# Peptides against a protein of PDB entry 1Y0J, part 41

Target 1, 39 residues: chain A of PDB entry 1Y0J
Amino acid sequence: EARECVNCGATATPLWRRDRTGHYLCNACGLYHKMNGQN

## One batch from the design tools (peptide; made by RFdiffusion4, then SolubleMPNN)

Design b2_p20_6_s4 (from b2_p20_6, 10 letters changed)
Fold by OpenDDE base, seed 3:
Structure b2_p20_6_s4 (fold): chain B 39 residues (1-39), chain A 20 residues (1-20)
Amino acid sequence: as target 1 above (39 residues)
Amino acid sequence: EPPYVPATPEQREAFREWLA
């Protein structure tokens, strides 16, 4: 796909995550926001 | 749609190439 992380713009990741509003995040950004209570 | 979606084979390959 041509999916893109809404946070960093990456188009490749081992796992795509979705935030509470449905936006796609790469694995790294998803974990970062989860740990910091954001997203 | 599920909150976690595994990368496609093509995306995983792109990721590996990015890391290399």
Scores: peptide ipSAE 0.097, ipTM 0.615, DockQ to the pose 0.049
Fold by OpenDDE base, seed 5:
Structure b2_p20_6_s4 (fold): chain B 39 residues (1-39), chain A 20 residues (1-20)
Amino acid sequence: as target 1 above (39 residues)
Amino acid sequence: EPPYVPATPEQREAFREWLA
């Protein structure tokens, strides 16, 4: 299986991240998610 | 809030094309 960012669809990134539900995000999307967070 | 909103399928495809 080819890993893909669940947000932007990127298949390559300098660092893969995972959200709290286990889905993969590229570094950029993961950081954006962390910064904006919930609430 | 404001909540993080994931890209739509169309946005994801456009981004992939940009990265290509």
Scores: peptide ipSAE 0.228, ipTM 0.688, DockQ to the pose 0.114; fails the geometry check
Fold by OpenDDE base, seed 4:
Structure b2_p20_6_s4 (fold): chain B 39 residues (1-39), chain A 20 residues (1-20)
Amino acid sequence: as target 1 above (39 residues)
Amino acid sequence: EPPYVPATPEQREAFREWLA
């Protein structure tokens, strides 16, 4: 599909994550946010 | 809606090619 990470713009990832406001993040960016609590 | 959504087969393949 045409999904895109709102943080890095990636269009491919093994797992899509969603932030607290519903925006899609690639797995890497999602994990980064989770572990560091920052963008 | 769950916070984690699996990638489509096409997206997984694209990612695999990116890593190669």
Scores: peptide ipSAE 0.132, ipTM 0.646, DockQ to the pose 0.051
Fold by OpenDDE base, seed 1:
Structure b2_p20_6_s4 (fold): chain B 39 residues (1-39), chain A 20 residues (1-20)
Amino acid sequence: as target 1 above (39 residues)
Amino acid sequence: EPPYVPATPEQREAFREWLA
């Protein structure tokens, strides 16, 4: 399975996060966006 | 539509390799 973080392009992460619109984010970017109310 | 999805075994291995 090939997946990329829509924010940083990372292909490996311990946990994939999915935002309100269905975009996939790596764990780090997902947490960043969550803290800023953008996920 | 779950907000969190576990990485595949291959992705987890790639991550471990990145950390090493």
Scores: peptide ipSAE 0.115, ipTM 0.633, DockQ to the pose 0.049

Design b2_p20_7_s1 (from b2_p20_7, 18 letters changed)
Fold by OpenDDE base, seed 5:
Structure b2_p20_7_s1 (fold): chain B 39 residues (1-39), chain A 20 residues (1-20)
Amino acid sequence: as target 1 above (39 residues)
Amino acid sequence: AAAAAAAAERAAAAAYRAAR
């Protein structure tokens, strides 16, 4: 088993993040969501 | 139990993507 980014499905990232509702995001998607509000 | 939990996480991720 492995954690997946809820946005892109990536299983590896330099830094796991979470969105406002607690979903796990890879670093890239987390930054994208933070900057744009969505992806 | 671990497999069921992992499946639930993946299902939640898939639902999140599908809802966007």
Scores: peptide ipSAE 0.182, ipTM 0.650, DockQ to the pose 0.413
Fold by OpenDDE base, seed 1:
Structure b2_p20_7_s1 (fold): chain B 39 residues (1-39), chain A 20 residues (1-20)
Amino acid sequence: as target 1 above (39 residues)
Amino acid sequence: AAAAAAAAERAAAAAYRAAR
């Protein structure tokens, strides 16, 4: 049962993040989204 | 049930990517 990043599909990451609506993002995509308001 | 739920979440993630 692997979680996946909704942006890039990654199934492994040092840290799972979430967007403003609760979708799971890998660390990289989550940081990008936080900084830029989108992926 | 757990496997089905996991599959649904993966499908939802794919749909999200396709819709953006």
Scores: peptide ipSAE 0.186, ipTM 0.661, DockQ to the pose 0.401
Fold by OpenDDE base, seed 3:
Structure b2_p20_7_s1 (fold): chain B 39 residues (1-39), chain A 20 residues (1-20)
Amino acid sequence: as target 1 above (39 residues)
Amino acid sequence: AAAAAAAAERAAAAAYRAAR
């Protein structure tokens, strides 16, 4: 059982985030999405 | 069940990656 980042497939992260549609993102991909508007 | 929810999350992640 592992949660996966929908962008990169990472199963571990310091902080789980979500995109605007509610998909789980790792911290890095979530920050990329937030700061740049895309994964 | 938690296992079913985890499987659904993995399937949703796979679908998202396939659709992007």
Scores: peptide ipSAE 0.173, ipTM 0.639, DockQ to the pose 0.521
Fold by OpenDDE base, seed 2:
Parts: structure tokens; C-alpha cells; sequence
Structure b2_p20_7_s1 (fold): chain B 39 residues (1-39), chain A 20 residues (1-20)
């Protein structure tokens, strides 16, 4: 099974992250979400 | 069953992106 980033659809990332509601994000989207509170 | 679950996950991801 291929996990995907809920924001960008990426299936590969150096580090899987999660948002506050538990959605999986790639490292880039997770950091962006954390720092900006948005996509 | 696995394919259906995967499809549901992809649909949920698409809905998330559309809602954001």
C-alpha cells in the first residue's frame, strides 16, 4: 500500500508528518502547514 | 478489499485537498 501526502499526493518523503487532525503529510507539506497554518 | 480501501483513501485525500 502506498501512503500519500493528503496535501500534494507525494508518495515518497524523507519524513512522514501528521497535521493536528491526524492526516499524513510529506515532510515539506508538514513543515509548511506547521509554519503557515495552511496549504 | 485492499483496492477498495486504497481508492477510499485516495478519494479522501482528494477531498481534503479540495476543501483546503
Amino acid sequence: as target 1 above (39 residues)
Amino acid sequence: AAAAAAAAERAAAAAYRAAR
Scores: peptide ipSAE 0.162, ipTM 0.628, DockQ to the pose 0.351

Design b2_p20_7_s2 (from b2_p20_7, 11 letters changed)
Fold by OpenDDE base, seed 1:
Structure b2_p20_7_s2 (fold): chain B 39 residues (1-39), chain A 20 residues (1-20)
Amino acid sequence: as target 1 above (39 residues)
Amino acid sequence: RERERREAERRRLEEYLKEK
């Protein structure tokens, strides 16, 4: 299996992050999500 | 509506990444 960022589809990142519901985001998308709040 | 919210959230993130 290959983990993917739920936003951009990236399969590689220096740090995997998770949103409030537990979905995986790459570092870049996760930082944006954290900074701008949930939708 | 939940699906639409998730899709909108993803689009906002994608737009941010395109700027960078």
Scores: peptide ipSAE 0.055, ipTM 0.556, DockQ to the pose 0.065
Fold by OpenDDE base, seed 4:
Structure b2_p20_7_s2 (fold): chain B 39 residues (1-39), chain A 20 residues (1-20)
Amino acid sequence: as target 1 above (39 residues)
Amino acid sequence: RERERREAERRRLEEYLKEK
């Protein structure tokens, strides 16, 4: 199995993040998520 | 370009968050 960002499909990132329901986001997408107050 | 890539990424995330 290969973990993928639920947004961009990236399979590699310096830091994996997760949303409130446990879905994985790459660092970049996770930071955007946080910036918009959704995380 | 990287700017366009970032913008597309942002739009995809917005759609994802809208569904959640």
Scores: peptide ipSAE 0.061, ipTM 0.578, DockQ to the pose 0.047
Fold by OpenDDE base, seed 2:
Structure b2_p20_7_s2 (fold): chain B 39 residues (1-39), chain A 20 residues (1-20)
Amino acid sequence: as target 1 above (39 residues)
Amino acid sequence: RERERREAERRRLEEYLKEK
């Protein structure tokens, strides 16, 4: 299995991020959620 | 096609962050 962004399903990203509950997010989704206080 | 959808979503988010 491959790691996937829990938001968009991406399997490749310049930088893997994690939300406050530990779920993996691609760089783009991670930044989006960080900026908007989502997840 | 699901892969393409996910990639498009990521690109949209990247563009949004770029605009901000």
Scores: peptide ipSAE 0.060, ipTM 0.595, DockQ to the pose 0.046
Fold by OpenDDE base, seed 3:
Structure b2_p20_7_s2 (fold): chain B 39 residues (1-39), chain A 20 residues (1-20)
Amino acid sequence: as target 1 above (39 residues)
Amino acid sequence: RERERREAERRRLEEYLKEK
């Protein structure tokens, strides 16, 4: 099993972000969604 | 106020992720 960003599917990132329910985002997607609230 | 703002932003992102 390999971890993937739930937004872009990336399997590698300098920093994994995670919500309280356990969903994973790569660093870039996490920052993007915090700023825009949408994909 | 700043802490609350940051927490609200985090909650909005979490809600988005739950819809995925």
Scores: peptide ipSAE 0.038, ipTM 0.495, DockQ to the pose 0.051

Design b2_p20_7_s3 (from b2_p20_7, 11 letters changed)
Fold by OpenDDE base, seed 5:
Structure b2_p20_7_s3 (fold): chain B 39 residues (1-39), chain A 20 residues (1-20)
Amino acid sequence: as target 1 above (39 residues)
Amino acid sequence: DEEARRREEERRREEYLRER
């Protein structure tokens, strides 16, 4: 049942993020998504 | 090769995020 990043599969992160479609991303992948203007 | 690994992860990340 553990949450995982939909991009890299990480199950632990200092901050869970969500992309524009509501999928969970680890902090690193979420920042990349945001940085590229895909908020 | 850690650098090669990181670059591959980045490419896959970019492709994944562009498609989403």
Scores: peptide ipSAE 0.052, ipTM 0.526, DockQ to the pose 0.043; fails the geometry check
Fold by OpenDDE base, seed 4:
Structure b2_p20_7_s3 (fold): chain B 39 residues (1-39), chain A 20 residues (1-20)
Amino acid sequence: as target 1 above (39 residues)
Amino acid sequence: DEEARRREEERRREEYLRER
């Protein structure tokens, strides 16, 4: 798959997440986003 | 220093994610 995390550019992750606008984030960046109350 | 650099990178990351 050509999917990439829009934050860090990672192409592999144990779990793909998405932000409020539907952009893909790797698990790590998605959790970070959520932790900061932005997801 | 290295720690200050990491803190700046984190702030930039937070700003980016907030704007999305």
Scores: peptide ipSAE 0.045, ipTM 0.478, DockQ to the pose 0.038; fails the geometry check
Fold by OpenDDE base, seed 2:
Structure b2_p20_7_s3 (fold): chain B 39 residues (1-39), chain A 20 residues (1-20)
Amino acid sequence: as target 1 above (39 residues)
Amino acid sequence: DEEARRREEERRREEYLRER
């Protein structure tokens, strides 16, 4: 099993993040989510 | 049109993240 970002599908990232519902996001998508007041 | 594509991708991303 390979973890992947639920938004962009990336399988590698310097830091895995999780959104407010617990789904995995790569660092970039996670930061975007946070910047939009989500997570 | 790359600009149109970027805007659409950004919109889709925002909607996706908003609904999650």
Scores: peptide ipSAE 0.047, ipTM 0.494, DockQ to the pose 0.040
Fold by OpenDDE base, seed 1:
Structure b2_p20_7_s3 (fold): chain B 39 residues (1-39), chain A 20 residues (1-20)
Amino acid sequence: as target 1 above (39 residues)
Amino acid sequence: DEEARRREEERRREEYLRER
């Protein structure tokens, strides 16, 4: 199984991030999440 | 246009992330 961003579905990213509940996000979605105070 | 697409994507993302 391949890991994918729970937001956009991307399977490749320079850096995997995790939200506050432990779900995986690509770098872009993770940064967006953090910037909006939701990570 | 591209700006409209970006704004829609942002709204969708915000909604999704808020629900999580």
Scores: peptide ipSAE 0.051, ipTM 0.511, DockQ to the pose 0.039

Design b2_p20_7_s4 (from b2_p20_7, 13 letters changed)
Fold by OpenDDE base, seed 3:
Structure b2_p20_7_s4 (fold): chain B 39 residues (1-39), chain A 20 residues (1-20)
Amino acid sequence: as target 1 above (39 residues)
Amino acid sequence: DEEAALRAEREQLEAYKASM
């Protein structure tokens, strides 16, 4: 897979997450979005 | 669909935990 985080561009992460619209986020950015609501 | 998104997130976390 050539997956990358739509927020930071990371291509590797312990856990891939997805936002409510289905876009992929690395674990860190996913948690960041969850904590802050969006970006 | 927030509910569906939350379910998906939970499933992702469970899959991650299962792989550890």
Scores: peptide ipSAE 0.047, ipTM 0.517, DockQ to the pose 0.039
Fold by OpenDDE base, seed 1:
Structure b2_p20_7_s4 (fold): chain B 39 residues (1-39), chain A 20 residues (1-20)
Amino acid sequence: as target 1 above (39 residues)
Amino acid sequence: DEEAALRAEREQLEAYKASM
């Protein structure tokens, strides 16, 4: 399949995360969003 | 549901750690 991070466009990551609305984020962007209150 | 999303994220992280 062709999954990609909605924030940076990465197609590979050690851990896929999701935001509150279900959008996929790579591990790095997911953690960044969490840190900046965008969960 | 933010709480549900956070639970799902934690679950994914736990699964990742368990696979290492």
Scores: peptide ipSAE 0.051, ipTM 0.522, DockQ to the pose 0.039
Fold by OpenDDE base, seed 4:
Structure b2_p20_7_s4 (fold): chain B 39 residues (1-39), chain A 20 residues (1-20)
Amino acid sequence: as target 1 above (39 residues)
Amino acid sequence: DEEAALRAEREQLEAYKASM
């Protein structure tokens, strides 16, 4: 699969997350967005 | 919709756990 994080471009992560509009985020970026109220 | 986003996140986490 060619999936990549829309924030940092990472192509591998322990857990793929998605933002409220459905874009894929790596685990780290997903958690970062959550912490900053940008889910 | 934040509530929908939370449900999706929970679903993703459970799917990950199930794959371990």
Scores: peptide ipSAE 0.048, ipTM 0.513, DockQ to the pose 0.040
Fold by OpenDDE base, seed 2:
Structure b2_p20_7_s4 (fold): chain B 39 residues (1-39), chain A 20 residues (1-20)
Amino acid sequence: as target 1 above (39 residues)
Amino acid sequence: DEEAALRAEREQLEAYKASM
């Protein structure tokens, strides 16, 4: 898979997420951003 | 383990962000 997390560059994750602008985030980064009100 | 390496890198990056 060519998909990458825009935050950490990870190419594998148990759950792909997306931010409000449509960028892909790995599960961990998606949760981190949600916790900080960025997602 | 490639997946373990990716997790370690992500963990370090998130820790860095949290410290800023």
Scores: peptide ipSAE 0.063, ipTM 0.568, DockQ to the pose 0.048; fails the geometry check

Design b2_p20_8_s1 (from b2_p20_8, 9 letters changed)
Fold by OpenDDE base, seed 1:
Structure b2_p20_8_s1 (fold): chain B 39 residues (1-39), chain A 20 residues (1-20)
Amino acid sequence: as target 1 above (39 residues)
Amino acid sequence: MTPEQRARAEELRAREEALE
């Protein structure tokens, strides 16, 4: 199955992250959301 | 999350649950 970042739609990343509700984010978006308090 | 982002999140969950 194809995993994708719920924020930008990327299907490849050096490290998959997840938000507080379990949704997958690419490394870049995950770090961005963590720093800016976004979901 | 925007409505579009939420929709993608729901689609992703559906894909994972389908186990395909």
Scores: peptide ipSAE 0.047, ipTM 0.503, DockQ to the pose 0.556; fails the geometry check
Fold by OpenDDE base, seed 4:
Parts: structure tokens; C-alpha cells; sequence
Structure b2_p20_8_s1 (fold): chain B 39 residues (1-39), chain A 20 residues (1-20)
């Protein structure tokens, strides 16, 4: 099974993150969401 | 998250469950 960022679709990242509901986000999207609330 | 993003997340969870 291949993991994928729910925001941008990336399948590779230096650090996998998860939002408050458990969805996987790449490092970039995770940081963006943390700072701005959403994409 | 948009409905599309949530649907994608659910698809991924389903794949993970099917392969474990």
C-alpha cells in the first residue's frame, strides 16, 4: 500500500504528518495547514 | 478538508485495511 498526502497527492516526503482527524499529509502540507488552517 | 480530500483519505484507509 502506498501512502499519499490527502492535500496534494504526494507519495514521498521527508516527514509524514497527520491532521487532527488522522489524515496523512506530507511535511509541506502539514506545516501549511498548521499555520493557515487549510490549503 | 474538502469532500474530495476526505474521500481520498477514506480510500487510503480502505487500502491499508485490506492489505494488513
Amino acid sequence: as target 1 above (39 residues)
Amino acid sequence: MTPEQRARAEELRAREEALE
Scores: peptide ipSAE 0.050, ipTM 0.513, DockQ to the pose 0.527
Fold by OpenDDE base, seed 5:
Structure b2_p20_8_s1 (fold): chain B 39 residues (1-39), chain A 20 residues (1-20)
Amino acid sequence: as target 1 above (39 residues)
Amino acid sequence: MTPEQRARAEELRAREEALE
């Protein structure tokens, strides 16, 4: 299986993050969502 | 998250759980 960022579709990242509802995000998208409070 | 993003996340979780 390939893990995928739910925001941008990236399959590789230095650090996998998860949003408050458990969705996987790449490091960049995770930081973006954290900074902007986006859903 | 859009509905599509949520659905994709759920699909990924289901796949991961099936492989555990």
Scores: peptide ipSAE 0.051, ipTM 0.511, DockQ to the pose 0.645; fails the geometry check
Fold by OpenDDE base, seed 3:
Structure b2_p20_8_s1 (fold): chain B 39 residues (1-39), chain A 20 residues (1-20)
Amino acid sequence: as target 1 above (39 residues)
Amino acid sequence: MTPEQRARAEELRAREEALE
């Protein structure tokens, strides 16, 4: 399947995550959001 | 802890959020 990070647009990541609203985030953006609460 | 060490720890704790 084709997936894209809603924050940075990356299409490849070692680990796909999902935010509280169900949007897909790459590992880097997912961790950044968790640590800082925003992009 | 260094930023890298913190990130590694948080990655482990957040693995349940992984979808792939």
Scores: peptide ipSAE 0.042, ipTM 0.510, DockQ to the pose 0.041

Design b2_p20_8_s2 (from b2_p20_8, 13 letters changed)
Fold by OpenDDE base, seed 5:
Structure b2_p20_8_s2 (fold): chain B 39 residues (1-39), chain A 20 residues (1-20)
Amino acid sequence: as target 1 above (39 residues)
Amino acid sequence: MSPEQRARAEALREEEERRR
């Protein structure tokens, strides 16, 4: 399986997330995108 | 955040700013 975070290019993550447009984000990028704040 | 997480967040901010 080949999947990459559309933001950072990570190919592995504890939890795959998706942005509002359906693109895959790694857990870290997805959390930032959702919270839009400090983590 | 770890250094990697911070870098990822910064990249996301730049992408969001570019799209706006």
Scores: peptide ipSAE 0.167, ipTM 0.709, DockQ to the pose 0.117
Fold by OpenDDE base, seed 1:
Structure b2_p20_8_s2 (fold): chain B 39 residues (1-39), chain A 20 residues (1-20)
Amino acid sequence: as target 1 above (39 residues)
Amino acid sequence: MSPEQRARAEALREEEERRR
């Protein structure tokens, strides 16, 4: 099993991030969530 | 996220890849 972004499904990213509940996000989606204050 | 929000996040990922 490979890790994937819970938002876009990407399996590769320069930096894995997490949302406030611990779900994995790729760098881009994590930054998007942070900027918009959304999950 | 809504479908539109997901699309925006995907576009941001594509931009990140173009900047490599």
Scores: peptide ipSAE 0.069, ipTM 0.592, DockQ to the pose 0.093
Fold by OpenDDE base, seed 3:
Structure b2_p20_8_s2 (fold): chain B 39 residues (1-39), chain A 20 residues (1-20)
Amino acid sequence: as target 1 above (39 residues)
Amino acid sequence: MSPEQRARAEALREEEERRR
């Protein structure tokens, strides 16, 4: 069982992030989410 | 979450990889 980004499904990233509800995001998706929110 | 959000995130990953 590997961790996956809830946005893009990536299983590897330089830095794992978490959204406001605790779901894991890759670095890129986490940055996007922070800047743009849930559209 | 949306296809557009995934596409934007992929572009950011590609940019991050190119800068390594």
Scores: peptide ipSAE 0.111, ipTM 0.658, DockQ to the pose 0.043; fails the geometry check
Fold by OpenDDE base, seed 4:
Structure b2_p20_8_s2 (fold): chain B 39 residues (1-39), chain A 20 residues (1-20)
Amino acid sequence: as target 1 above (39 residues)
Amino acid sequence: MSPEQRARAEALREEEERRR
């Protein structure tokens, strides 16, 4: 079991983020989601 | 979660890595 970003599938990131519903996102995808409202 | 959105996120990861 390895955590992966629900958007891009990355398994490593400097900072794990979570979307509004609790799904894990890598830092980059999380920032993108925050800026644009979705992944 | 379109291909474009994934590509944009990937570019952001690359930029973040270059800053280290």
Scores: peptide ipSAE 0.233, ipTM 0.721, DockQ to the pose 0.090

Design b2_p20_8_s3 (from b2_p20_8, 8 letters changed)
Fold by OpenDDE base, seed 3:
Structure b2_p20_8_s3 (fold): chain B 39 residues (1-39), chain A 20 residues (1-20)
Amino acid sequence: as target 1 above (39 residues)
Amino acid sequence: MTPEQRARAEELRARELAAA
């Protein structure tokens, strides 16, 4: 697979996360979304 | 997500990479 973060475009991350609608986010972006409470 | 939020998330990504 050629997965990439829907936010920053990163293709590698220590941990893939998913938003509420199933989009893939890198760990950093996922944490950012979590901290700010929105997508 | 606003452009600003996207930028901040990218900055966080950069920090993660720098810390590794």
Scores: peptide ipSAE 0.100, ipTM 0.664, DockQ to the pose 0.095
Fold by OpenDDE base, seed 2:
Order: structure tokens, then C-alpha cells, then sequence
Structure b2_p20_8_s3 (fold): chain B 39 residues (1-39), chain A 20 residues (1-20)
């Protein structure tokens, strides 16, 4: 499948994550979203 | 995300990929 991080546009990452609404985020963006509680 | 948070996330992503 062709997946893309909704935050930075990356198409490759060591681990795909999801935000509170189900959008895909790369590992890095997902971690920041989680740690800061905001997008 | 703020512009700064987005930039830090992108930098972390770049480092993760470079280490692979």
C-alpha cells in the first residue's frame, strides 16, 4: 500500500502510528503528537 | 503542531531513516 504521513508527507518510517482520529503518522510525527497532545 | 514541532519531528525521522 502507498501510505503517507499526514503531517510531514513521509512515505517511509520504521513504525507507522495513528493520531486520535485515525490518520497515519510516521514514527517521529506520531511521537511528537502524543507527547504534546496536539497536532 | 507548531512549525517548530513539525521540524523537530521531521529531523528525528531523517535520523531514523539514515540509521537504517
Amino acid sequence: as target 1 above (39 residues)
Amino acid sequence: MTPEQRARAEELRARELAAA
Scores: peptide ipSAE 0.136, ipTM 0.688, DockQ to the pose 0.095; fails the geometry check
Fold by OpenDDE base, seed 5:
Structure b2_p20_8_s3 (fold): chain B 39 residues (1-39), chain A 20 residues (1-20)
Amino acid sequence: as target 1 above (39 residues)
Amino acid sequence: MTPEQRARAEELRARELAAA
């Protein structure tokens, strides 16, 4: 199988992150959420 | 995320990949 970011669909990232519900986010999307506090 | 936020996040991802 292949892991993908639930926000942008990326399948490769320097660091996989997870949101509060456990879904995977690429590093960029995860940092963006943390910085802005909104989905 | 709004369309603009999604686009910005994707742009940031592209920059990370290009810099690596």
Scores: peptide ipSAE 0.084, ipTM 0.633, DockQ to the pose 0.094; fails the geometry check
Fold by OpenDDE base, seed 1:
Structure b2_p20_8_s3 (fold): chain B 39 residues (1-39), chain A 20 residues (1-20)
Amino acid sequence: as target 1 above (39 residues)
Amino acid sequence: MTPEQRARAEELRARELAAA
């Protein structure tokens, strides 16, 4: 499967994360979502 | 995310790649 971060388009990451609605985020984008509570 | 937050997240990702 060709998964990509819905925020930045990255296709590789040390850890795939998911936002509150289930969209996949790379580790970096997921951390920012978590810290800011924003999309 | 705001444009600034997106940019910072992308930069963090780039740093992760550079550190690998």
Scores: peptide ipSAE 0.088, ipTM 0.638, DockQ to the pose 0.094; fails the geometry check

Design b2_p20_8_s4 (from b2_p20_8, 12 letters changed)
Fold by OpenDDE base, seed 5:
Structure b2_p20_8_s4 (fold): chain B 39 residues (1-39), chain A 20 residues (1-20)
Amino acid sequence: as target 1 above (39 residues)
Amino acid sequence: MTPEQRERAERLREEALRAE
């Protein structure tokens, strides 16, 4: 079970983030979603 | 999220729960 970003599928990132529902996001997607209020 | 993203997210959630 390799972790992957639920948004882009990336398996590596400088910093793993999680959305409010607990899903993993890479740093880039996490910041993008936070800024746009998307998910 | 697209349907695919939601499905991927759910799989990851299930795996995380299984690991606990």
Scores: peptide ipSAE 0.055, ipTM 0.541, DockQ to the pose 0.709; fails the geometry check
Fold by OpenDDE base, seed 4:
Structure b2_p20_8_s4 (fold): chain B 39 residues (1-39), chain A 20 residues (1-20)
Amino acid sequence: as target 1 above (39 residues)
Amino acid sequence: MTPEQRERAERLREEALRAE
């Protein structure tokens, strides 16, 4: 199965990030979570 | 995140782990 951001569902991003539990996030959502303390 | 999104993420993490 293809990787996708667990927040927005995007399947492409300039940089894949991961939350503290290992879930993949696109760059934008990763930064959003970092700023808002969400994970 | 929805339960489905978390579940999908967990599957992907497990696949990545098995690929190591």
Scores: peptide ipSAE 0.051, ipTM 0.521, DockQ to the pose 0.592
Fold by OpenDDE base, seed 3:
Structure b2_p20_8_s4 (fold): chain B 39 residues (1-39), chain A 20 residues (1-20)
Amino acid sequence: as target 1 above (39 residues)
Amino acid sequence: MTPEQRERAERLREEALRAE
């Protein structure tokens, strides 16, 4: 199975990030979560 | 994040670790 962003479902991103609990996020969602805590 | 999303993330972490 392919990796996907737990927030938006994207399977491709210029940079994979992870939240404080270890979940994978695309670059955009990772930055969003970092700035807003979660959501 | 839903419980299913968290579970999927955990599976992906485990899969990635095994692939290394």
Scores: peptide ipSAE 0.051, ipTM 0.518, DockQ to the pose 0.500
Fold by OpenDDE base, seed 1:
Structure b2_p20_8_s4 (fold): chain B 39 residues (1-39), chain A 20 residues (1-20)
Amino acid sequence: as target 1 above (39 residues)
Amino acid sequence: MTPEQRERAERLREEALRAE
């Protein structure tokens, strides 16, 4: 079972993040969403 | 997020929980 970033589809990242609703995000997308209030 | 993205996220979350 492979994990994917729900935002960009990346399957590899230095750090997996998760949003308020439990969706997985790669480090880059997680930081972007956190800074811009997006998800 | 699109409905497809949320559905994928839900499946991945369920798989991750079962893997624990």
Scores: peptide ipSAE 0.051, ipTM 0.524, DockQ to the pose 0.662

